# Designs tried in a protein design run: peptides against a protein of PDB entry 8BZL. Part 83

Target 1, 228 residues: chain A of PDB entry 8BZL
Amino acid sequence: SYDRAITVFSPDGHLFQVEYAQEAVKKGSTAVGVRGRDIVVLGVEKKSVAKLQDERTVRKICALDDNVCMAFAGLTADARIVINRARVECQSHRLTVEDPVTVEYITRYIASLKQRYTQSNGRRPFGISALIVGFDFDGTPRLYQTDPSGTYHAWKANAIGRGAKSVREFLEKNYTDEAIETDDLTIKLVIKALLEVVQSGGKNIELAVMRRDQSLKILNPEEIEKYV
Target 2, 242 residues: chain B of PDB entry 8BZL
Amino acid sequence: SRRYDSRTTIFSPEGRLYQVEYAMEAIGHAGTCLGILANDGVLLAAERRNIHKLLDEVFFSEKIYKLNEDMACSVAGITSDANVLTNELRLIAQRYLLQYQEPIPCEQLVTALCDIKQAYTQFGGKRPFGVSLLYIGWDKHYGFQLYQSDPSGNYGGWKATCIGNNSAAAVSMLKQDYKEGEMTLKSALALAIKVLNKTMDVSKLSAEKVEIATLTRENGKTVIRVLKQKEVEQLIKKHEEE

## One batch from the design tools (peptide; aimed at target 1 G28, target 2 N154)

Design b1_p22_7 (made by RFdiffusion4)
Pose (drawn by RFdiffusion4):
Formats: structure tokens, sequence, C-alpha cells
Structure b1_p22_7 (pose): chain A 225 residues (1-47, 50-199, 201-228), chain B 238 residues (1-200, 205-242), chain P 22 residues (1-22); non-standard residues A62 YCM
């Protein structure tokens, strides 16, 4: 089989294929995640008439208690999502507990890292925001990128214009903003309206403590706008 | 040998997949192919690129392939690659029926093939398939459906779409004329002739298939030349 | 205008062709 080293070091210690994978993420639609007190919210920018909206969604459930949003190559994302879904079931089988948000994040990050050091393969061209709750009810938000690095965040953005949205969230992520569920959803819509020039072209989802993923209707989003 | 390896599965500096993009270029030079969803069925309209006089026409169709009892598809791009992929689609549909004893839902069949196409872009060092497919079908979950896939493995559901030559012009005509939720098969047939009239008119130059439900059973039929010649006459009056 | 990238979107050949024409 094909064994060519695709990800290699360059002078100065750069891994060019990983950096190029990061560029693919920037070409992706904006995704925003905010961790609230008892709620986590994901929002994504949408690119069209005659298209079925159900089929092209950027927010997916990995397990009953974990879901994710992504930016970058949409085909690579389907592969990573299905790999994570299979791992969530393997964990329930072996430990008899649902996966922690951290566990599945670590798994997705290590999968991505393996694709930066394996022969015959290019890196995954996606970043992911991963949200959910732990056994003790603690809300979580993690980010993964193509290098395999992962971190926890109070709020974050990935994809096109993520730097601008991040700077908005830094000034606006306060206790008042995450005091209630309505204000937590509102902060995500405001963060997206910063780069979407729009309001009717946004998808949004909410996850509450042990209540599973709820995707909001267009009519419910129009009320906030 | 590293010297002769064209490295078909790497990123460009901008995060682009050049072989995928060049494959899409090949599809844009293929025969026009469009699909339209309606309340009582789904249709595929295709430009025949085999319009030579000395051709025999031995099959019921040239560009439209039955995948299983409830599904058909059409292709744009490299014909040989399309043969490999359509054979694989039939195998996936049969593997699902064997396992679950029920027909494969349409989206599950599209996802399964797209995973194969995505793998060719990430590992193996091979050129990708130069094929875009339109899928039409019916399942107990979502009823009548239309899907499109491209060489990278991306897919989407559409009420109407077009692939191949002059597809941008065709998508424009569909946005203007397609009445969302009010289309019948007869009106969708009229719109298909109208779209192919601009982007290309003769019955020998076109191929039309329809998918409908009759007595709880799916019917996939290629329209005879007589029915196509009558549809072309009915439009010229407009 | 920036070229269309089919890998970051749902399959849409019309959008890709329009970008090539532009």
Amino acid sequence: SYDRAITVFSPDGHLFQVEYAQEAVKKGSTAVGVRGRDIVVLGVEKKAKLQDERTVRKICALDDNVCMAFAGLTADARIVINRARVECQSHRLTVEDPVTVEYITRYIASLKQRYTQSNGRRPFGISALIVGFDFDGTPRLYQTDPSGTYHAWKANAIGRGAKSVREFLEKNYTDEAIETDDLTIKLVIKALLEVVQGGKNIELAVMRRDQSLKILNPEEIEKYV
Amino acid sequence: SRRYDSRTTIFSPEGRLYQVEYAMEAIGHAGTCLGILANDGVLLAAERRNIHKLLDEVFFSEKIYKLNEDMACSVAGITSDANVLTNELRLIAQRYLLQYQEPIPCEQLVTALCDIKQAYTQFGGKRPFGVSLLYIGWDKHYGFQLYQSDPSGNYGGWKATCIGNNSAAAVSMLKQDYKEGEMTLKSALALAIKVLNKTMLSAEKVEIATLTRENGKTVIRVLKQKEVEQLIKKHEEE
Amino acid sequence: SEPYNPSVHAADHGAFQASMEA
C-alpha cells in the first residue's frame, strides 16, 4: 500500500501539511460555542434556494450527552464524526458509563494527531467544537484542531472570521451574559451577527442538563432577531 | 519512487485539494444532467453524448442506472469511473437488504458511496473518481428524494439541481421557475424540457426517467421516444 | 473574488461552474 511520508518537518520546525489543513478550516463557515451556567449553545453560519436544509447541517450529535460543530472540509468532518460515534458506543460497552466530553475530545484529538504522523495520509482539514455535560452536571466546551491539540474554553469560535468573533466574545463573555438561558443563546446570535452580514442564514442548537440535543426552528430564531 | 509520485492526496498552501478541483473541471465538460423533485415523483433528465448516427442503442438507457427497487441515478464525468461507482452502489444496497431485510434509505446509500470517494482524497495516493452523481429515490422515512454527490465525497439534498455542462445556467432557470411544494410530475417534465432547451432540440439527444409510486410499489421507467417527442412539441407552443 | 472551494461545501456543481466562468 501507499507509504509516502506526507506530513514532514520543514526548515524552522514547520509541519506544512498541518498548516495547510488549518487554512482549510479558515475557508469553513463560522462556528461559535458558548458554555453557560446550566446550558451549552452552538451556532453556525450557513452558506441557498432549492436545497434541503436537513441534509446539510454542521451541528451533529456524537452521543446522547455529547454533540459537536465543525469548520473546514465537510467530507473529512463526516469521517471524524462517525469515528467518534463508534468510540462513544465502545466506551459505554467497556466502562458502562457515558463518555465524558473530555474523553471523546481526547479521542478525536489523538485521531487527528495520528493523521499528522502516519504514512500515506494527509491531515484532517477540520476544527471541532465539542459540547455537553459530565456525570456531575458540569457544562463543557472543548476545541480540537488539525494538529490534534485540544483545550477547554468558556466560549470560542472557529472558521471564517473566527478571530473577529473571538475578540467580540472576549469583551462580551461575562456573568451577566450567561446568567440565563435566553441571554446565553442571544450572545451566540450576536457573536454570529458580527461576521454574518444575515440573521436568517444561521443554524443554532441548544443542549441542557440530561435533556439531549434540541435544534431550534427558523421561527424561534426569528424571534431573537 | 518519490520522483515519479504526483502526490494526489495532499493539501495545497491554501488548503485546497487540487486533484478534486481538476476532477470537478472534468465534470463541467460532461453531458448536462438535471433532476427535479415533485409531489408525486422525481425525474432525471440527461443529455445524450452518444448522438452519432451509426450507434446501435442496445440498452434501455445510457446514462440512467437502476440501483435497487426504489432508486435510480445519473452521472456526469468519466464514464468508466461511473461504472465502478454504480456497481458499488448496487453492492451497498444489497448488503443493507441482506442485513436488515428492508431497502436502504436513500441518504444512507449516498453517504456510503461518499465515504469511498472521501477515502480516495485522503490516502492511497490514487487519482479520485471524476464523477458527480444525481440520485433519485423513495423511502419510508422521507418519501421522494433527490441527492447530488461530487468527487470530494460531499453530498446534499435538493428539490432541483443540475450537474455537467452549463449547470450554472440551469440552476438559474430552476430558481426562477421551480414552484416549491406545488410541482407535479407533468409540470416538472415541462420545466426539464425548458431548461434543457436553453442549456443545450431532439428526442434522440435527450433521456428522461421518472420515479413514481403505484400500489405501494416504486416504478422506475425511461420514457419512450414517442412520449419525449410529444413533450418537445408541447413546449414549442409556449 | 475568491475561487469556490467544493471541499468545504455541500455538492454544488452550478456554483463551481459559475466561479470558473467568473

Design b1_p22_7_s1 (made by RFdiffusion4, then SolubleMPNN; from b1_p22_7, 9 letters changed)
Fold by OpenDDE base, seed 4:
Structure b1_p22_7_s1 (fold): chain B 228 residues (1-228), chain C 242 residues (1-242), chain A 22 residues (1-22)
Amino acid sequence: as target 1 above (228 residues)
Amino acid sequence: as target 2 above (242 residues)
Amino acid sequence: AEPYDPTVDSADLAAFQASLAA
């Protein structure tokens, strides 16, 4: 059966393991990314942390570099591998090129990594999609999305994970120049988008904000509630 | 459909990794391991199932492994897999120490092994390790720590947790009785005995069937100690009197 | 029994383990 082979085409040209990896992504917590004018915002659905679990170890949004952060949906362990490789590449780039990576560059690196895992019979695809946001050195905000296939695209706004369809539909209706006119409005847009699929307001949302020339900021629940 | 369960490292049509799930199931049949974080220390308590009559009176820890001076772990699952992973943990810790001239931070050691575990779920021709681990440790960054990792390469930090047989029931009990911020090592030991007494498939809890290790700080040094049988007996006795 | 969800952290492990015990 072609669907049992890791990286072979079906007779109709499908890569089943890639498609099935996308199904793993759809089971992941919802993540949303929005590019504002001078801000990029990532929001993730915060599943209830088990009682007695250390919340510090639950990370859905991570920095890849000072100017780039990533949210993901899908297999957490797979994501960690991708994140680590991306971080190494970001540091390597700084050392060799003497500038931080562009958001496109690191996205392409991640995408190429994923693609290689779809072509080798010795590997299964990564079961993750990622939203990669940040600022290029020139101060341009960027948002990219990658999937298990290694495809990547630039977006104004996008969502991944189990609630992605509903969130995207919301963003398609509500993403306007007016809706992102200010940083606060952009943040509010992300929160509203997540609230389409997340219950109980700010308690179940993790929100990260990166402004131009600023470091990644994770908002606390009280800060999130100000936008609700 | 479970038609993909015979293949390693592939997704099902639903995006599931059945071999990882089956590895988790195998762990569910292993002896119970508990971890409890206290304010003044952290402990592991593990069920000892293999009591050989020919074991020398020196009770060696069967399921609790010292990794370095600041960390220990317990294992639930396939013993051979556990031996490989615990050896790898020791090697990673030693390499780090040699490279940086300081002990590896606890979470970094856990993560390093978890990356290996993940790789065995992604690369062809490999099967997942049939092992979950609890890690206890101390470092200068976060103090006393407790971690759990599974065959997928996922891990998390915990105040208290359980792996292996009846782990769900144990976790439920821990959730009921664990008081955040008020847990002493003494109370943690008592809680461990209480939980093991209810979750182990034994009529009576005996010291020969339980291994307990504590990790504490004394004079700026980490002390990892496996409790003597007599100490465990005393803990059991105290529990029976309550 | 709810399948193990590797997309979440060890919290679902407890739930999965619970489902195996039932």
Scores: peptide ipSAE 0.177, ipTM 0.783, DockQ to the pose 0.544
OpenDDE base, seeds 1, 2, 3, 5: peptide ipSAE 0.039, 0.015, 0.056, 0.009; ipTM 0.642, 0.533, 0.678, 0.515; seeds 1, 3 fail the geometry check

Design b1_p22_7_s2 (made by RFdiffusion4, then SolubleMPNN; from b1_p22_7, 9 letters changed)
Fold by OpenDDE base, seed 4:
Structure b1_p22_7_s2 (fold): chain B 228 residues (1-228), chain C 242 residues (1-242), chain A 22 residues (1-22)
Amino acid sequence: as target 1 above (228 residues)
Amino acid sequence: as target 2 above (242 residues)
Amino acid sequence: AEPYDPTVEAADLAKFQASLKA
């Protein structure tokens, strides 16, 4: 069966393992990213962590470098491999080029890594999509999305995971220049977008903000509730 | 036997490489890309399917990639495979420039990538790239050039060709309407619109759904230009009036 | 849900996903 072949085309030209990896992403918690004028915002659905699980161990938003952060949907173990390799590349780039990576550069690196796992026998695709946000050295805010195939695109706003369809539909209607005119409006847009799929309000949202020339800030629940 | 189509580098009893054929099927699902060689330039025209309100601005093109100052390509097939190959093309071109202090000749760049494609059909543990490319370029050896390459690593020079969705129908139209020796860039643009209007599965051709790049020579320099939406609208309007 | 075709561009996927709502 072609669907069991790791890196083989079907007769109709499909890569079933890539398609199945996309299905794994759709089962993941929702993540949303929005590019503002001078801000990038990531939001993720907090699934009810089992009462005994350390909440610190399941961060869906992580820094890749001082100027780049990533949210993911899909297999957490796969994400850990990608994050670690991306962090090593960011550090290597600083050492070799003497500048931080551009958001596009690190996105392309991650995309190429994913693509290689779709083409090499004995390797399955990564079961993750990622939203990668940050600032280029010139201070330009960027948002990229990658999928299990290794495809990547630049976005103004996007969503991945379980509720991604509903969140994208909301963003298509509500993403305007007026809606991102200020940092606070941009944050509000992300929260409103997540509330389309997240039950029980701001307590089930993790929000990370990166402003121009600032480090990644994860908002606490009280800070999130101010925007609700 | 189903055993041959699940293995990358094994011939069928009939001498077929099924994984290469299946990679070519993957290209058939991609948007139409066409190339036309004219006396005074070359063009690529591609179906733009990525019309999404939340997409960020593509500085150049979604399907047309600048490779160096003298070459561009368009892609049909798996986007992730295309990104890998277009990056490799840029690296090959840059390495040649550094080594020889002159731009890589168009055919040599195409051949270098085709050798990579071929290797992915022959060496175990690899699948073919699910991508065809059209290349446009200028060099001092052959002037304006158009090439096509496929997942097998085969390539050829063309006066006009098409890859992706409805490519066979497009090639048939190009064979009928292409006037050898008399093709101006202006007439090539008109032909591109004519062919895309007939081959794209759209109710109405619009400028938002088509990207066009031209490669010309101005004052002894190659100029690669993506047409503005207004220019494409004018070409579509002109075609609708004929 | 129809499987994601990796040959389909993001807009085609969006159109396809939109068509699944109808």
Scores: peptide ipSAE 0.007, ipTM 0.494, DockQ to the pose 0.023
OpenDDE base, seeds 1, 2, 3, 5: peptide ipSAE 0.010, 0.021, 0.024, 0.067; ipTM 0.612, 0.590, 0.608, 0.658; seeds 1, 2, 3, 5 fail the geometry check

Design b1_p22_7_s3 (made by RFdiffusion4, then SolubleMPNN; from b1_p22_7, 7 letters changed)
Fold by OpenDDE base, seed 5:
Structure b1_p22_7_s3 (fold): chain B 228 residues (1-228), chain C 242 residues (1-242), chain A 22 residues (1-22)
Amino acid sequence: as target 1 above (228 residues)
Amino acid sequence: as target 2 above (242 residues)
Amino acid sequence: AEPYDPTVEAADLAAFQASLEA
């Protein structure tokens, strides 16, 4: 059966392992990304942290470099591998090219990595989608999405994971130039979008913001509640 | 679907990795291991199942492994897999020490092994390791630490947790009895005995069936100590008197 | 038993372990 084989084409041209990896992504916690005028915002659904678990070790949003961060949906261990590879590339780029990566560049790198894992019979695809946000050197905010297949596209706003459909529908209706006119409005848009799928309000949201020429800031629950 | 059970770790149509799930199931049948973080130390307590009178060493650590001067781990699952992973942990720690002239931070060691575990879930011709680990350690960044990792390559930090047989029941008990911010190593030891007494599939808890290690700081040095049988007996006796 | 979701964070491992024992 072709679906049991390592990533091979079916007779009808499907890559079942890639499709199944996309199913793994759909089971992941919801992540949302929004590009504002001078801000990029990532929001992630917090799963209930076990009472005895250290919250420090539960991170869904990570920096790839000073100018780039990502959120993911899908296999956490797979994501860690991708993140590590991307971080190494960001550092290498700074050393070799003497400039930070563009958001497109690092997205393309990640996408290429994912694609290679779809083509090798000795590997399964990565079970992750990612929202990659940041600023190019020229100060332009960027948002990209990449999938298990290694495809990638630029977005104004997008969502991945379990609640992605509902969040995207919300964003399609509510993403306007007026809605992103200020940093605060952009943050509010992300929170509102996540609240479409997240129960119990702001307590179950992880939110990170990156402003132009600023480092990634993870908002605490109290800061999030101010936008609700 | 059992269809994906027999091959290298691949996705099911539902996006599941059945080989990882089956490895987790296998670990559920392994002897219980507990980890408890205290203010003044961290401990591992493990069920000893392989008591053989013909062993040359009367007292051996079956499930608790020293990794370096600042870290130890306990294992639930396949012994051979455990040996491979514990050796790898030691090698990783040693390589880091040689490269950076400082001990590897606890979480970095855990992560390094977890990346290996993950690889065994992604690359063809490999199966997941049938092992979950509890890690105890101290470093200058976070002090005393307790981590848990599984066959998928996931990990997390914990104040108290359990792996192996009856782990869910143990975790429930730990959630009830663990006093955040007020846990002393002494109270943690008592809690470990209490939980093991209820979760081990034994009629009576005995010192021969329990391994306990503590990690403390003395004079700015990490001390990893396996409790003597007599010490464990005293803990059990104290519990029986309560 | 709820299937182990390897996409799941450490918290989900505990839940999964709990589900295996239930």
Scores: peptide ipSAE 0.029, ipTM 0.664, DockQ to the pose 0.559; fails the geometry check
OpenDDE base, seeds 1, 2, 3, 4: peptide ipSAE 0.009, 0.027, 0.024, 0.008; ipTM 0.606, 0.663, 0.610, 0.572; seeds 1, 2, 3, 4 fail the geometry check

Design b1_p22_7_s4 (made by RFdiffusion4, then SolubleMPNN; from b1_p22_7, 10 letters changed)
Fold by OpenDDE base, seed 5:
Structure b1_p22_7_s4 (fold): chain B 228 residues (1-228), chain C 242 residues (1-242), chain A 22 residues (1-22)
Amino acid sequence: as target 1 above (228 residues)
Amino acid sequence: as target 2 above (242 residues)
Amino acid sequence: EEPFDPTVESADLAAFQASLKA
């Protein structure tokens, strides 16, 4: 059967390994991204950290560069590879072009990397989707999503992982210009969206905020609770 | 499913990597390894299964490996795979030292190996390493550290954890008895013996079947010491008297 | 035994970020 082979086309044109990688993403913790007016916000469902586990070692939101950050859903080890390559590319771009990457550029780079892993018979697809947010050099906030296939699109808001459907449905109803009028409202929107799928309230949410001309800020639980 | 375990590591329809899961299953049958982080040090305690009486009385560490001056690891799983990975860890650490003229941070060494492990789950013609590792170390960034890594290339930092045989039971005991913020190396050693005594598939815990290494800081230097059999005997005896 | 969770996160992101800034 074609689904037992490394990524090959089925007779009907499907890439089963890509589809199965998407199933791995659906098992991942939920991540949400929202583009505000002058802010981008990433929220992730915190998986219950084991009692004796160091929480420091459990992070799903990472910076790719000073102007770009990423959340992912799916295989963490796969994500680490993608993140590392993206970081190298961001640095390389700064050195060669003398400007930071645009969010679209780095998204396209990641997408192209993923796509290549769908085309080689010696590789399996990456089992990750990513939400990539940041600011272009002109100060425009951006949100992109990538999937295991190497597709990418720009979004106002989106979600990936286990609870993505419910979160997207919430965002479709509640994402308005009024809902993102301020940074605080944008943050609240992300929190409310995650609370559709996250049990036990704000304690199980990781939230990252990037404001225009500011570095990535990870909110602590107490800061998150202020928005609830 | 047998359908997805006969080839290079690929996704099942459910998004599972069965070769990784099977590697983890194999590790579950390996000898128990414990790691415990204390305020004044970190330790590894491992079950020694290969007791060959013909081995010269030279203290043979079967499962605990010194990686550099600041780190050691213990292994659960396939010995040949463990040898490859421990050698790679040493090479990575050495290359970093040569390049940067400072010891590799503990987490960076762990990550570097985890990226290799991950690659063996993604590239064709490769199988996952049938090895989980516990890492103990000290660096200037985070002090004493304990990490666990698995065949998938995932890792995490821990205050206490276990890999290998009866690891779930061991972790449960550690969760019950580990006193956060109050753990001394002495108490950690006692806890290690307590847990091993209950989780090792042996009628009686003996010093010949246990390897223990401690990592401490003395005069601004990391000291990695494997306990002598007599020291382990004393720990066991003390536990039996309690 | 708890099933294998492939989504377990790694801490290396912070250290790597620090290394890129150095």
Scores: peptide ipSAE 0.024, ipTM 0.612, DockQ to the pose 0.128; fails the geometry check
OpenDDE base, seeds 1, 2, 3, 4: peptide ipSAE 0.000, 0.019, 0.014, 0.023; ipTM 0.580, 0.596, 0.574, 0.713; seeds 1, 2, 3, 4 fail the geometry check

Design b1_p22_8 (made by RFdiffusion4)
Pose (drawn by RFdiffusion4):
Structure b1_p22_8 (pose): chain A 225 residues (1-47, 50-199, 201-228), chain B 238 residues (1-200, 205-242), chain P 22 residues (1-22); non-standard residues A62 YCM
Amino acid sequence: SYDRAITVFSPDGHLFQVEYAQEAVKKGSTAVGVRGRDIVVLGVEKKAKLQDERTVRKICALDDNVCMAFAGLTADARIVINRARVECQSHRLTVEDPVTVEYITRYIASLKQRYTQSNGRRPFGISALIVGFDFDGTPRLYQTDPSGTYHAWKANAIGRGAKSVREFLEKNYTDEAIETDDLTIKLVIKALLEVVQGGKNIELAVMRRDQSLKILNPEEIEKYV
Amino acid sequence: SRRYDSRTTIFSPEGRLYQVEYAMEAIGHAGTCLGILANDGVLLAAERRNIHKLLDEVFFSEKIYKLNEDMACSVAGITSDANVLTNELRLIAQRYLLQYQEPIPCEQLVTALCDIKQAYTQFGGKRPFGVSLLYIGWDKHYGFQLYQSDPSGNYGGWKATCIGNNSAAAVSMLKQDYKEGEMTLKSALALAIKVLNKTMLSAEKVEIATLTRENGKTVIRVLKQKEVEQLIKKHEEE
Amino acid sequence: PELSAPDLTPEELEAIEESLYD
């Protein structure tokens, strides 16, 4: 089989294929995640008439208690999502507990890291925001990128214009903003309206403590706008 | 040998996949192919690129392929690659029926093939398939459906779409004329002739298939030349 | 032996990016 080293070091210690994978992420639609007190919210920018909205969603459930949003190559994302879904079931089988948000994040990150050091393969061209709750009810938000690095965040953005949205969230992520569920959802819509120039072209989802993923209707989003 | 390896599965500096993009260029030079969803069925309209006089026409169709009892598809791009992929689609549909004893839902069949296409872009060092497919079908979950896939493995559901030559012009005509939720098969057939009229008119140059439900059973039929010649006459009056 | 960037109009490039990334 094909064994060519695709990801290699360059002078100065750069891994060019990874950096190029990060450029693919910037070409992706904006995704925003905010961790609230008892709620986590994901929002994504949408790119069209005659298209079925159900089929092209950027927010996916990995397990009953974990879901994710992504930016970058949509085909690479389907592969990573299905790999994570299979791992969530393997964990329930072996430990008899649902996966922690951190566990599945670590798994997705290590999968991505393997694709930066394996022969015959290019890196995954996606970043992911992963949200959910732990056994003790603690809300979580993690980010993964193509290098396999992962971190926890109070709030974050990935994809096109993520730097601007991040700077908005830094100034606006306060206790007042995450005091209630309505204000937590509102902060995500405001963060997206910063780069979407829009309001009717946004998808949003909410996850509450042990209540599973709820995707908001267009009519419910129009009320906030 | 590293010297002769064209490295078909790497990123460009901008995060682009050049082989995938070149494959999409090949599809843009293929015969026009469009699909329209309506309340009582789904249809595929295709430009025949085999319009030579000395051809025999031995099959019931040239560009439209039955995948299983409830599904059909059409292709744009490299014909040989399309033969490999359509054979694989039939195998996936049969593997699902064997396992679950029920027909494969349409989206599950599209996802399964797209995973194969995505793998060719990430590992193996091979050129990708130069094929875009339109899928039409019916399942107990979502009823009548239309899907499109491209060489990278991306897919989407559409009420109407077009692939191949002059597809941008065709998508424009569809946005103007397609009445969302009010289309019948008769009106969708009329719109298909209208669209093919601009982007390409003779019955020998076109191929039309329809998918409908009759007595709880799916019917996939290629329209005879007589029915197509009558549809072309009915439009010229407009 | 590697391919170079395809020659594309702005509309064609956008359409490819929407197909791949959006």

Design b1_p22_8_s1 (made by RFdiffusion4, then SolubleMPNN; from b1_p22_8, 12 letters changed)
Fold by OpenDDE base, seed 4:
Structure b1_p22_8_s1 (fold): chain B 228 residues (1-228), chain C 242 residues (1-242), chain A 22 residues (1-22)
Amino acid sequence: as target 1 above (228 residues)
Amino acid sequence: as target 2 above (242 residues)
Amino acid sequence: YELEAPDLTEEQRQRLLDLLYH
């Protein structure tokens, strides 16, 4: 059956392995990204860390470079591969071009990587979507999304994972110029969006903030609660 | 038992990697392996299942493998797969040492193997490794560490965890009895015996059926020691007296 | 290479899913 083979077209033109990889993404923890005026914010549903698990090893938001960070939904092991390759590319770009990557550039790199894994007869698609945020060298905040197919688009705000539909519906209603007028309001918007699908408030949210000309900041639970 | 042909690991219509799930299920039938992190050391305790009278006793450890001077692992799952992975771990560790003239950080070694595991879930003509591993180690960055990895190539750090048979019950017991910040290696050893005694499908725990390794720091050096049978017997006896 | 695995209960499947995606 076409659905049980390496990524091939069905008679009706579907790439079932890509579609099924998208279903894998929907099983992942919810992630949300919002582009503000001078800030980008990523929020992720934090699963209750097992009592005996080291929280340091449970990361859903990661830096790709000083100016770019990524959240993902789907297969964690697949994400690690993509992250590592993206990090290598970011460093390579700095060495060869003498400038940091643009957010679009690294997104396109990741998207191209994903696409190759949908076309190769010897590989399955990556079971991840990613929200990639950061600042270009000109100080422009950017938000991109990639999916298992290797498509990518720029967004003002978006969500991925199990709660993505509800979060997107919230963002469609509440993302306004007024709602992102300040950094704090932008952060609040992300938290409110995640609270549509996350139970027990700020304790179950991981939040990362990148402001213009600043490094990535992971907010602690106390900082998150101030916005709730 | 349903036999599944080794096909390229593909997504199901629901977005599941069944070959990975099946590999993880197979591990659930393997001998129990525990890891416990203490303030002054870290330990692995593993069930020995293949005790045959004709086995040459020279096999010091069936399930616990020294990886380098600072790390050891234990395995649950397919033995042949475990041998391949443990050999690869040793090679990775040695290559790093040669390249950087320092021991590989614990998490980097774990990650390197996990990337290999992941590749076997994504590339055509490969099946997932039917192995979960517990890693114990020390490095200058994080001190004593305990990690767990599975066939997907996912991993995590732990204070205490279990893989293999009755792992869920063992983890529940560890959650109940593990005292954060107060765990000594001595108390960790006692806890390991307690958990194994309850999770192994044996009426009485015997030293011949348990392998225990400890990793400690002495005079600024890592010491990995497999406990002698007599030492394990003493731990079991002490547990029976409580 | 043949993988021998028992049939998973729905609960076991859910636990595995939680491990794979979280």
Scores: peptide ipSAE 0.110, ipTM 0.741, DockQ to the pose 0.478
OpenDDE base, seeds 1, 2, 3, 5: peptide ipSAE 0.030, 0.074, 0.172, 0.107; ipTM 0.671, 0.611, 0.728, 0.619; seeds 3, 5 fail the geometry check

